# Peptides against a protein of PDB entry 2AZE: the designs that were tried, part 47

Target 1, 148 residues: chain A of PDB entry 2AZE
Amino acid sequence: AQECQNLEVERQRRLERIKQKQSQLQELILQQIAFKNLVQRNRHAEQQASRPPPPNSVIHLPFIIVNTSKKTVIDCSISNDKFEYLFNFDNTFEIHDDIEVLKRMGMACGLESGSCSAEDLKMARSLVPKALEPYVTEMAQGTVGGVF
Target 2, 101 residues: chain B of PDB entry 2AZE
Amino acid sequence: GRLEGLTQDLRQLQESEQQLDHLMNICTTQLRLLSEDTDSQRLAYVTCQDLRSIADPAEQMVMVIKAPPETQLQAVDSSENFQISLKSKQGPIDVFLCPEE

## One batch from the design tools (peptide; aimed at target 1 I95 H96, target 2 P68)

Design b1_p22_8_s3 (made by RFdiffusion4, then SolubleMPNN; from b1_p22_8, 9 letters changed)
Fold by OpenDDE base, seed 5:
Structure b1_p22_8_s3 (fold): chain B 148 residues (1-148), chain C 101 residues (1-101), chain A 22 residues (1-22)
Amino acid sequence: as target 1 above (148 residues)
Amino acid sequence: as target 2 above (101 residues)
Amino acid sequence: ATSRTFTIKGGLFSGIPRYVSP
C-alpha cells in the first residue's frame, strides 16, 4: 500500500539520520576523552618538572600536521596577508589533524579502534560524565549500532 | 498489521534519536566547559617529542599548520601532482617546521 | 591518487568540536 510505502521511506530516512548521529556522538566522546587525558598528562608532567616546557617546544591545539620524506622538495607560496598558502611537493605526503595525532598518542585510550584494555576502559569511563559511561562501554565492545 | 508495525517502529526510532540528542548535548556541554577553563586551555598542547613519536624527523619532515576555523584545505596526491592549498577567511595562517632532535 | 578538499569547522576552545571535512 502507498501508505506503508510512505512510512518505509520515512523509516529509512530516520535510520540514516540516527546512524549519522551515532557517528558524531562517538567522535565527540573520543574528543572529550582525548582532550581531558591530554590535559591530565601535561598537568602531571609540569608538576613533576622544575619548570614548564619552553614556549617554543609545545604546540597548542588546534593544529594540522603534514609529513613527507626529508628528501621531498617543497615549494611554498604565501599571500601578502598570509591568508593563502600553496605548497607543491615532488613526492607524496600525509596530512593529520590534531585529533588524529591525539588518538595515535593513545590519548583516546584505544577506544577509537576497539583496542581498549581493562585499564584503558577504566580511564575512558573516568573522563566522561556518568550518563555517557554506558555508551563508552558499548564503543569498547564494538556493539554500538542498536536501537536504544 | 504492516501499517501498525511501521508506525510503532517510527515511534521507537524517534525515541532513540531523542536519546542520542540528549547524549550529544551532554558531550557538547563538557567540551564548552573545557573551552571556558583557562587552565585546560593552557595545558591543551602536544610537544615536539609527541610529534616525533608519530613521524620521526630523522626520516620525515613534519610541518605544523595553525589555521583559524573555516579555513579550507585542498590536497592533491597523484603521480603527477602533489599539492596542498590553504585558504583562510578569519585570519592569517601560521606554518612552521617541527625541529629535529 | 586522491584529490580532497577539507574545511576546518571549528575547534575545542572555539566552543565547537573540531571537524575537518569536505
Scores: peptide ipSAE 0.247, ipTM 0.898, DockQ to the pose 0.320
OpenDDE base, seeds 1, 2, 3, 4: peptide ipSAE 0.058, 0.239, 0.217, 0.553; ipTM 0.867, 0.893, 0.893, 0.922; seed 4 fails the geometry check

Design b1_p22_8_s4 (made by RFdiffusion4, then SolubleMPNN; from b1_p22_8, 10 letters changed)
Fold by OpenDDE base, seed 4:
Structure b1_p22_8_s4 (fold): chain B 148 residues (1-148), chain C 101 residues (1-101), chain A 22 residues (1-22)
Amino acid sequence: as target 1 above (148 residues)
Amino acid sequence: as target 2 above (101 residues)
Amino acid sequence: ASSKTFTIKGGLFSGIPYYKSP
């Protein structure tokens, strides 16, 4: 019947919306864990050193990274007000944002790939509110995607 | 019947979505608090050594871009050229090279 | 020539997806 058809369409719409929100939540969780873990690492390091690092030795968030071969020739044009940059490369390059860098550093505890050790999982859980811990566990197990 | 089953499914999905919304609100709140915490912002940094862990400086050059929000980054590819264009709306862009050890 | 444009979001993170030129 038409009524059943309408409900089936609605069901599919809701399922897709839930899937999208699950993806967004996972990314938000990773951001939270990575950020807090980074801050925690640096705080501990500075305490051990009894001083902060030199200002020009660190890169504060947010940032973007571009990497290319050391042999790549790069031409750079900069506007007078530095509002515009143009880089020309004679070879391939890659662009990475800050969260990707943090993930590769292990700041997300391997949660992004579901490859957490027991210690990593413990750390990840400790960096989120209690309500998010079950979701972190599911991410670590690679079982995220089910409907609550 | 079929109608009853679908109705029940929709109700369950609604509850599931509400739970997700709640979790997302918790998470976004935490991120907001981090953005407002001065000490956290001071400690939110990486080192060149950290960057070397993702790109070997012996083989790769690493360029760092610090740009204001809403800056547009355009990657252009042609048969003979590879380009990155940056256009800021809110202020100057800072670009610097991460040195090799 | 082909181009892909990203917008830096300006939150805690830059919010740019990984990109590798061809």
Scores: peptide ipSAE 0.587, ipTM 0.924, DockQ to the pose 0.936
OpenDDE base, seeds 1, 2, 3, 5: peptide ipSAE 0.573, 0.571, 0.577, 0.578; ipTM 0.923, 0.922, 0.922, 0.923

## One batch from the design tools (peptide; aimed at target 1 I64, target 2 Q72)

Design b1_p23_1 (made by RFdiffusion4)
Pose (drawn by RFdiffusion4):
Formats: structure tokens, sequence, C-alpha cells
Structure b1_p23_1 (pose): chain A 148 residues (1-148), chain B 101 residues (1-101), chain P 23 residues (1-23)
């Protein structure tokens, strides 16, 4: 019984590591797909009607987004060297990641929620190495859990 | 008995984790190659029209923050106001708005 | 009464992400 207790806690410890690793693997696959998709969208758009986009109309990754109502008062304070910043808000604001932005743009082909059309899935499968294809299929069905 | 049962479980979980680590290894390598790729980095950007479909600078205000790696972001819910604090240990941070308003 | 949230900003393609936050 004593030894069984030790094996059980070790088992539960491993089950937690696998559960955390599965979520990490899924997020990494989505990033890999989203990044590659964004790059190919821009590579193609730069062909259509030549001259690369003006530098001010473009934002390179990595970045963060903050949005609030157009009315919301914001108070900015900056350190000399611009290493430190402080923003005060008199209303609710939202913070978004670039990956989240790319997902909302559909760059991950709806795979973030299994919302893939046949073409979306085909696109997602082609942007990932063959060894990751089964796991992409698992993500498309939502049958990722059960903890293998 | 139960001891063998738990030992067999630990074996299944050991093999499963080795497989997961392998796939993660392939996955992070793909991301590393993307980061080392100059043409991909040059093309890894979003337009103002992109940031629109997720929050357009017509009704809402959109702020872009670019801080070097390892910088800290603290968000605070005061008794009366909201705040965002950014502390970069190395390198300056950049902040700007979107053109359409 | 004050509630704080702490995050670390990531690098490009390092496999990390920030959670969505609304206050």
Amino acid sequence: as target 1 above (148 residues)
Amino acid sequence: as target 2 above (101 residues)
Amino acid sequence: STTTHHFTVKAFADGKSLPHLKL
C-alpha cells in the first residue's frame, strides 16, 4: 500500500506534465501554422502590384495590442530612456497578443477551435511537417484530451 | 495486483511523454528555423487593415507596443482606475497608434 | 483591494504567448 501510494503520486505527476505538454504542443502548432500562413499571404501580396508596403503602414512581429474606447482617458508616463512606461486608464481596456491577432485574422485556419473547412484543414496540414499531421487531425476534431 | 497496475501505467505514461517531447522537439525546431529565416522575418508583419477586423480605429482606439524580450508587463485593477506598466531591463520600448481615425 | 497581473513579454517564434486580458 505504501509503495502503491508512491507510484500513484508519481503517476499523477506525470499526468500533469503530459496535460501541460499537450496544450504547449497545440499552441506551438498553431503558431507554426499562423506564422507560415502570414508570411505566405504577404509574399503573395507583394507580387500582386509590385513595390513593398510603405514602412509606416506595417507592423512586424513580435508585438502587443492594447485597445480601449476612443473616449477612454489615458495617462502616459515615460522614463528618460524609454525603458519604462506607465499608462492609466479611466475605463476597461483589452490586451491582445500578436498570435491572438493572427488567429482572429484566420491565419491558423480556424484550427484554434476546430472550425476548419476542408480547404482550411488542407491549408493547415500543408504548413506543418508530416510527423505533426496526426496531431493536427486531433486538433481539428477536438479529440486531443483523454490524456494519452 | 495494483502495484503491477500502477507500474504498467507508469510505462504507458513514460512512452507517451517521450512521444510528446519528440513532436514538441520537431515543432520548436520549425519555429527556430522560421526565426533564423531572414525572408520570413521580413515578411512577418500585419497591416492596419489587419488590425481592423479584430478592432478597427473607427470606434475603438488601438495601441501597438513593441518591447524587447524579457520585459515585464504589469496590469493593475485599482480601487478606482486601471493601469498598464511596462518595465524593460534592457533596450527601449516603442508605442504607437493606428491611422484611420 | 488592488489586483495585479504579471506577464513577461516574449520573443519572436520562441514558442511563448500572452493570455488575453480584459479589465

Design b1_p23_1_s1 (made by RFdiffusion4, then SolubleMPNN; from b1_p23_1, 7 letters changed)
Fold by OpenDDE base, seed 3:
Structure b1_p23_1_s1 (fold): chain B 148 residues (1-148), chain C 101 residues (1-101), chain A 23 residues (1-23)
Amino acid sequence: as target 1 above (148 residues)
Amino acid sequence: as target 2 above (101 residues)
Amino acid sequence: MTKTINLTVHAFADGKSLPYLKL
């Protein structure tokens, strides 16, 4: 009886760890798809234009975005060496990392929100190694949570 | 029996975790390859138009932060304090505003 | 209610110029 109890504790521990890894894997897949899709989009655009965009017209990853109402008053303090910044706002703000920006741009093909059309799913699958395709399909179907 | 069942479950869970680890390794490898590919990194950019799709500069102030690795960002968002603090260890931080037009 | 967020920025690619007004 005690042995069974010990194994049940271990079982629960493993289930939780697997759940965490599933979440991490999904995020990694989304990042991969988003990055590759972004690169593909820009490559195609540059080919059509027969030139790259102007040097100072794009933002390369990585970056962070902060947005707030245009009515928000912002006080900014910057150190002389620019190693330190302090922003004070009089109202709420939002922070987004570059991955979130890419997701909102649709670079993850809607896979992150379950809004993946057949065409989106096809694109998503094309941007991952073959071994990951089944998992991408499961993500689109919302069936990733399955564990033995 | 119960013991045999639990033992079998643990074996199956181990296999599942190993599969997840394998898939994660594949993903991290792909991301590494992307980071090492000069052409891909050259093409890893967004435009003002892209940022406008996230937050319209006509209504929102959009700020872009470019910081060295391991830069600390501390944000406080409460009724009493709305603050962002940035501290870099490896170099200067660049902050830009997205123009309305 | 106080919300504090701590993030660490990690590099994915090299820094490039931005098409925005520099602060």
Scores: peptide ipSAE 0.024, ipTM 0.862, DockQ to the pose 0.267
OpenDDE base, seeds 1, 2, 4, 5: peptide ipSAE 0.021, 0.024, 0.023, 0.021; ipTM 0.857, 0.862, 0.861, 0.861

Design b1_p23_1_s2 (made by RFdiffusion4, then SolubleMPNN; from b1_p23_1, 7 letters changed)
Fold by OpenDDE base, seed 4:
Structure b1_p23_1_s2 (fold): chain B 148 residues (1-148), chain C 101 residues (1-101), chain A 23 residues (1-23)
Amino acid sequence: as target 1 above (148 residues)
Amino acid sequence: as target 2 above (101 residues)
Amino acid sequence: ETKVYNFTMHAFADGKSLPHLKL
């Protein structure tokens, strides 16, 4: 009885660990797809334009986005060496990382929400190594987590 | 029996976890390769037009923060405090504004 | 609410140098 109880505890522990790793893997897959898709998009665009965009017109990854109303008053304090910034807002703001931006741009092919068209899924699968393709399919179908 | 069943379950879970570890290693390797590829680095960018997917600069101020690795960002968004604190350990932080277009 | 972001969690932020561009 005690042995079985110990194994049940271990079982639950492993299930939780697997769940955590599944979440991490999904994020890694989305990042890979998003970045590769972004690179492809930009490569194609530059080829069509026969030139890169002006340097000061683009933002290279990584970055963070902060947005707020234009009416929001922002006080910014910057250290002399620019190592420290302090922003004080008089109203709410939003923060978005670069991955979220890419997702909203469609660079993750809608895989983040399990909302992929056939074409989106095809694109997503083409942007990952073969070993990851089955998992991409599961993500698209919302069937990840079958071990539970 | 119960013991046999639990033992089998644990073996299956072990295999599942090993598979996840393998897939994660593949992913991290791919991401590392991307970060090391000069062409990929050059092409890994967005425009202000792209940022409209987050917020329209006609209605919102859109600020872009670029900071060195290990930079910490602390944000407080409450009724009494609306604050963002950035602390870099490796170099200067750059902040840009996306113009309205 | 309080949120903490770590730039090292982003791709290409593992200590590798990236081109510096201004907006």
Scores: peptide ipSAE 0.032, ipTM 0.868, DockQ to the pose 0.154
OpenDDE base, seeds 1, 2, 3, 5: peptide ipSAE 0.021, 0.027, 0.054, 0.024; ipTM 0.864, 0.866, 0.868, 0.858; seeds 3, 5 fail the geometry check

Design b1_p23_1_s3 (made by RFdiffusion4, then SolubleMPNN; from b1_p23_1, 7 letters changed)
Fold by OpenDDE base, seed 5:
Structure b1_p23_1_s3 (fold): chain B 148 residues (1-148), chain C 101 residues (1-101), chain A 23 residues (1-23)
Amino acid sequence: as target 1 above (148 residues)
Amino acid sequence: as target 2 above (101 residues)
Amino acid sequence: STKTINLTMHAFADGKSLPYLKL
């Protein structure tokens, strides 16, 4: 009886761990798709332009975006060595990491929200190794979460 | 019996987790390959237009933060405090302002 | 909240200039 109880606890622990790993995997897949799609987009654009963009016209990953109303007053304190920054705002702000930016740009093909057209899904699948394609499909269908 | 059932469940879960680990390893490898590929790095960029799709500089002030790895970012966004603190240990932090068109 | 910028999550890095005014 006690052994069974212990195993039940272990079962639950494993289920939770699997759930966590599923979440991590999904994020990794989204990142992979987003990055590859971004690279592909830019490669195509550069090919059409027959040149790379000017170096001061693009922002390379990694980065973080902070935005707020243009009416927001911001006080910024910077250390002499620029190791420390302090921003004080008089109103709310938003922070977005580069991955979030890419997702909002559609680089993850809407897979992050389960809003994929057939074309989006095709693109997403094309940007991952074959072994990951079934999982991408499951993500698009919203059927991820079960045990393999 | 109960014990046998639980044991079987655990074995199945172990197999499932191993499958997940495998897939995660594939993903990690792919991301590593991307990070090591010079051309991919060169092409891993967004434009001003891309940023405007997130927050239009006509209405929003947009700052870009470029910081070394392991930089600590603390953000407080409450009715009483609106603050962002950045602390780097590996080098200087660069902050840029996106101009309006 | 507290966040640590981790390049492992971003996978890319370069020292190129940004097209914006430096603060």
Scores: peptide ipSAE 0.023, ipTM 0.866, DockQ to the pose 0.096
OpenDDE base, seeds 1, 2, 3, 4: peptide ipSAE 0.019, 0.021, 0.022, 0.022; ipTM 0.860, 0.863, 0.865, 0.856

Design b1_p23_1_s4 (made by RFdiffusion4, then SolubleMPNN; from b1_p23_1, 7 letters changed)
Fold by OpenDDE base, seed 3:
Structure b1_p23_1_s4 (fold): chain B 148 residues (1-148), chain C 101 residues (1-101), chain A 23 residues (1-23)
Amino acid sequence: as target 1 above (148 residues)
Amino acid sequence: as target 2 above (101 residues)
Amino acid sequence: TTKTYNFTFHALADGKSLPHLKL
């Protein structure tokens, strides 16, 4: 009886760990797709323009975005060495990481929401190693984790 | 019996986890390769136009923060306090504003 | 309501190019 109880606890622990790993894997896949797609887009754009964009017109990864109303008053304190920043806002703000930006740009091909067109899914599959293609398909269908 | 069933379930879960670990290793490897490819890193950028898809600078102030690895970000967004704190350990933090035009 | 975010920036080479949320 005690042994069974111990195994049930272990079972639950493993199930939770698997669930977490599934989430992590999905995010890693999305990151990979978004990044590769971004690089591909920019490569094509630069080839078409026959030149790179002006240096001050682009932001290289990694980055985060903070946005707030233009009416928001922001007080910024910066250390002398610029190692520390403190922003005080008089109203709400939003924070977005670079992957969220890429997702909203469509760089993840709508896979993040399971809203892939046939072309989007084809693109997504083409941007991952073959071993990951089945998982991409499952993500697009929203069937990931159904085996447990 | 119950014990045998649980034992079998645990073995199956172990196999499933091993498969996940394998796939995660593949993903991590791909990301490492991308990070080590100088051409990919050169092309890994967004434009201000891209950032407008998140928030229009005509209505929103858009700040871009670039910081070294291991930089700590703490943010509080409440009715009483709206604050972002950044602390870097490896170098200076850069903050940029997305122009409206 | 209160929203609190805690992130740590990581290098892409670690497979975690995004700020890691600390809960």
Scores: peptide ipSAE 0.071, ipTM 0.884, DockQ to the pose 0.432
OpenDDE base, seeds 1, 2, 4, 5: peptide ipSAE 0.027, 0.030, 0.028, 0.030; ipTM 0.864, 0.862, 0.867, 0.862

Design b1_p23_2 (made by RFdiffusion4)
Pose (drawn by RFdiffusion4):
Structure b1_p23_2 (pose): chain A 148 residues (1-148), chain B 101 residues (1-101), chain P 23 residues (1-23)
Amino acid sequence: as target 1 above (148 residues)
Amino acid sequence: as target 2 above (101 residues)
Amino acid sequence: SKSFSINASLHMKERYTITVTSH
């Protein structure tokens, strides 16, 4: 019984590591797909009607987004060297990652929620190496859990 | 008995984790190659029209923050107001708005 | 009650240190 207790806690510890690693693997696959999709969208758009986009109309990754109502008062304070910043808000605001932005743009082909059309899925499968294809299929069905 | 049952479980979980680590390894390598790729980095950007479909600078205000790696972001819910604090240990941070308003 | 949200991904969590507090 004593030894069994030790094996059980070890088992539960491993089950927790696997559960964390599955979520990480999924997130990484979505990033790999979203990044590659964004790059190819821009590579193609730069062909259509030549001259690359003006630098001010473009934002390179990595970045963060903060949005609030147009009325919301914001108080900005900056350190000399611009290493430190402080913002006060008199209303609710939202913070979004670039990956989250790319997902909402559909760059991950709806794979973030299994919302893929046949074309979306085909696109997602082609942007990942063959060894990751089964796991992409698992993500598309939502049958990722059960903890293997 | 149960001891053999738990031992068999530990073996399944060991093999499963080795497989997961392998896939993660392939996955992070793909991401490393993308980061080392100059042409991909040059093309890894979003337009103002992109940031629109997720929050347009017509009704809502949109702020872009670009801080070097390892910088800290603290968000605070005071008794009366909201705050965002950014502390970069190395390198300056950049902040700007979107053109359409 | 007013509130706010943060949609941080694994990339953002590994790249930046993110904390949330209340008072």

Design b1_p23_2_s2 (made by RFdiffusion4, then SolubleMPNN; from b1_p23_2, 10 letters changed)
Fold by OpenDDE base, seed 4:
Structure b1_p23_2_s2 (fold): chain B 148 residues (1-148), chain C 101 residues (1-101), chain A 23 residues (1-23)
Amino acid sequence: as target 1 above (148 residues)
Amino acid sequence: as target 2 above (101 residues)
Amino acid sequence: KPTFTIHASLALKERYKISVTSE
């Protein structure tokens, strides 16, 4: 009885750890797909334009986005070495990372929400190593976590 | 009995975890390769038009922050203060608005 | 409803030390 109880505790521990790793893996997959898809998009666009975009017109990864109303008053204090910034807003703001931007751009092919068309899924699969393709399929179908 | 069943379950879970670890290693390797590839990094960019998916610059101010790794970002929500604090340890922080605004 | 919204991925959490203080 005690031995069974110990194993049940261990089982639960392992299940939780697996769940955490599944979440981490999904995020890593999405990042990989998004980055590669972005690169491909831009490569194709530059080829069609026969030139790269103006340097000051693009934002290279990584970055963070902060958005707020244009009416928001922002006070910014910057250290001399630019190592420290302090922003004070008089209204609400939002913070987004580059990964979220890529997701909203569709660079993750809708995989983040399990909303992949057949074409989206095909693209997603093509942007990962073969070993990851089955997991991408599971993500698209919303069937990740079958071990539980 | 129950003991045998639990033992088998644990073995299966161990195999599942090992598979996850392997897949994660593959992903980590791929991301590292992307970061080390000069051409990929050159092409890893978005435009102001892309940022409209987050917030339309016609209605929202969109500020871009480029900060080194390990930068501390503190957001404060209080009745009197709406604040973002950035503290870098590895280099200067760059902040700018989208040029098309 | 919060006075601000943070949308952070795992990558952001790993790259930056993020803290949120609410009063």
Scores: peptide ipSAE 0.133, ipTM 0.877, DockQ to the pose 0.856
OpenDDE base, seeds 1, 2, 3, 5: peptide ipSAE 0.126, 0.131, 0.132, 0.118; ipTM 0.877, 0.876, 0.877, 0.874; seed 2 fails the geometry check

Design b1_p23_2_s4 (made by RFdiffusion4, then SolubleMPNN; from b1_p23_2, 11 letters changed)
Fold by OpenDDE base, seed 1:
Structure b1_p23_2_s4 (fold): chain B 148 residues (1-148), chain C 101 residues (1-101), chain A 23 residues (1-23)
Amino acid sequence: as target 1 above (148 residues)
Amino acid sequence: as target 2 above (101 residues)
Amino acid sequence: KLTFKIYASLALLQRYQITVTSE
């Protein structure tokens, strides 16, 4: 009947929305783990060194990275107030955000790629609230995707 | 029947979505707390050594961009030129290279 | 077809207004 058809359309809509939210949640979890793990690492390092690093030796979040070959010629135009930048490259480049950097540093414990050892998983679980631990486990197992 | 089954499915999906919303709220709350904690923000940094996980400064030029929120970034890819345009409305943009370079 | 790569997270998309133009 028409009513059943309408409900089926709604069902599909909800399924798609859930899928989107699952993706967003996973990203949020990874961000949380990465941030907390980074802070923990740096705190430990500073304690061991008994001092913070020099100010000009560190890059505080947030940031983005642009990288290209050292052979690439770059022309840069900057407004006087530094509100506008224009870069022209004669070759390809890459753009990375801070989260991507943290992931590649292993700050997300390999959870983002399913390369999570037992110790990595233990660390990841310890960096999230208790309510999120089951979901972290599912992410590590690659079992996220069904009706939660 | 079919209608009953669909109704049951929708109810289950609603519960699942509510569960996700709850978990997302927990996550966003935690992230907000991190942003509000001055000590955490002080420790939220990477080094140029860390950036080698992205690209080796010996082979690649690594440019760091620190821009205010809502800064517009436009990237152009063409056979004639490759371009990045940055436009900020909330303050100056800082661009620098790693000190090792 | 893009000849450069953008490795952007959801966070980047939320923090910045990114426009990519290709030929």
Scores: peptide ipSAE 0.216, ipTM 0.885, DockQ to the pose 0.772
OpenDDE base, seeds 2, 3, 4, 5: peptide ipSAE 0.141, 0.163, 0.162, 0.150; ipTM 0.878, 0.881, 0.882, 0.880; seed 5 fails the geometry check

Design b1_p23_3 (made by RFdiffusion4)
Pose (drawn by RFdiffusion4):
Structure b1_p23_3 (pose): chain A 148 residues (1-148), chain B 101 residues (1-101), chain P 23 residues (1-23)
Amino acid sequence: as target 1 above (148 residues)
Amino acid sequence: as target 2 above (101 residues)
Amino acid sequence: MYSLPSTINSSDLTGSMTITLTL
């Protein structure tokens, strides 16, 4: 019974590591797909009607987004060297990651929620190495859990 | 008995984790190659029209923050106001708005 | 890409939250 207790806690410890690693694997696959999809969208857009986009109309990754109501008062304070910043808000605001932005743009082909059309899935499968194809299929069905 | 049952379980979980680590390894390698790729980095950008479909600078205000790696972001819910604090240990941080308003 | 959690909505916050931005 004593030895069995030790094996059970070890088993539960491993089950926790696998559960964390599955979520990490899924997020990484979505990033891999989203980044590749964004790059190919821009590579194609730069063909259609030549001259690359003006530098001020473009934002390179990595970045963060903060949005609030147009009325919301913001108070900005900056350190000399611009290493430190402080923002005060008199209302609710939202903070978004670039990967979240790319997902909302549909760059991950709806795979973030299994919301893929046949073309979306085909696109997602082609942007990932063959060894990752089964796991992409698992993500498309939502049958990722059960903890294997 | 149960001791063999748990031992068999530990073996399944060991093999499953080795497989997961392998796939993660392939996955992070793909991401590393993308980061080392100059042409991809040059093309890894979003337009103002992109940031619109997720929050347009017509009704809402949109702020873009670009801080070097390792910088800290603290968000605070005071008794009366909200705050965002950014502390970069190395390198300056950049902040700007979107053109359409 | 930065390592951030899901959407951080200020009305859903309690107290303070600190995030280290990593790639």

Design b1_p23_3_s1 (made by RFdiffusion4, then SolubleMPNN; from b1_p23_3, 7 letters changed)
Fold by OpenDDE base, seed 4:
Structure b1_p23_3_s1 (fold): chain B 148 residues (1-148), chain C 101 residues (1-101), chain A 23 residues (1-23)
Amino acid sequence: as target 1 above (148 residues)
Amino acid sequence: as target 2 above (101 residues)
Amino acid sequence: MYKLPGTIKSSELKGTLTITLTL
């Protein structure tokens, strides 16, 4: 009885660890897809335009963004060496990382929400190693979490 | 019996975790390769138009922050303060708006 | 790419949130 109890505890620990790893893996997959898709998009765009975009018109990864109402008053204090910034807002703001931006751009092919068209899924699969394709399929179907 | 069932479950879970670890290793390897590829990094950018697609420029302003790794970000929301603090350890921080703004 | 715990909405913060930007 005690042995069974101990094994049950271990089972739960392993299940939780697996769940955490599944979440981490999903995020890693999304990052990979989004990044590769972005690179491909830009490569094709530059080829079609036969030139790179103006340097001041693009933001290279990595970055974060802060958005707020255009009516929000922002006070900014910057250290002399630019190592420190302080922003004071008179209203609410949002902060997003570059990954979130890419997702909203559709670079993750809707995989993040399980909203993949057939074309989106095909693209997503093409941007990962073969070993990851089944997992991508599961993500698209919302069936991640089963026992392997 | 119960013991046999639990033992079997643990064996299956071990196999599942090993598979996950393998897949994660593949992913992290791919990401490292992308990070090390100069051409990929050159093409790893978004445009102001892209940013407009996620935040309506008619109503929202967007600041872009480029900071070195290990930069500390603090955000505060209170009745008295709405604040973002950035402190870098590795270099200067760059903050800018899209030119059309 | 930087990783945040998710979109940070100031209205959802309780006190001070501190994050270290990691790749």
Scores: peptide ipSAE 0.463, ipTM 0.910, DockQ to the pose 0.848
OpenDDE base, seeds 1, 2, 3, 5: peptide ipSAE 0.459, 0.462, 0.459, 0.462; ipTM 0.911, 0.910, 0.911, 0.912

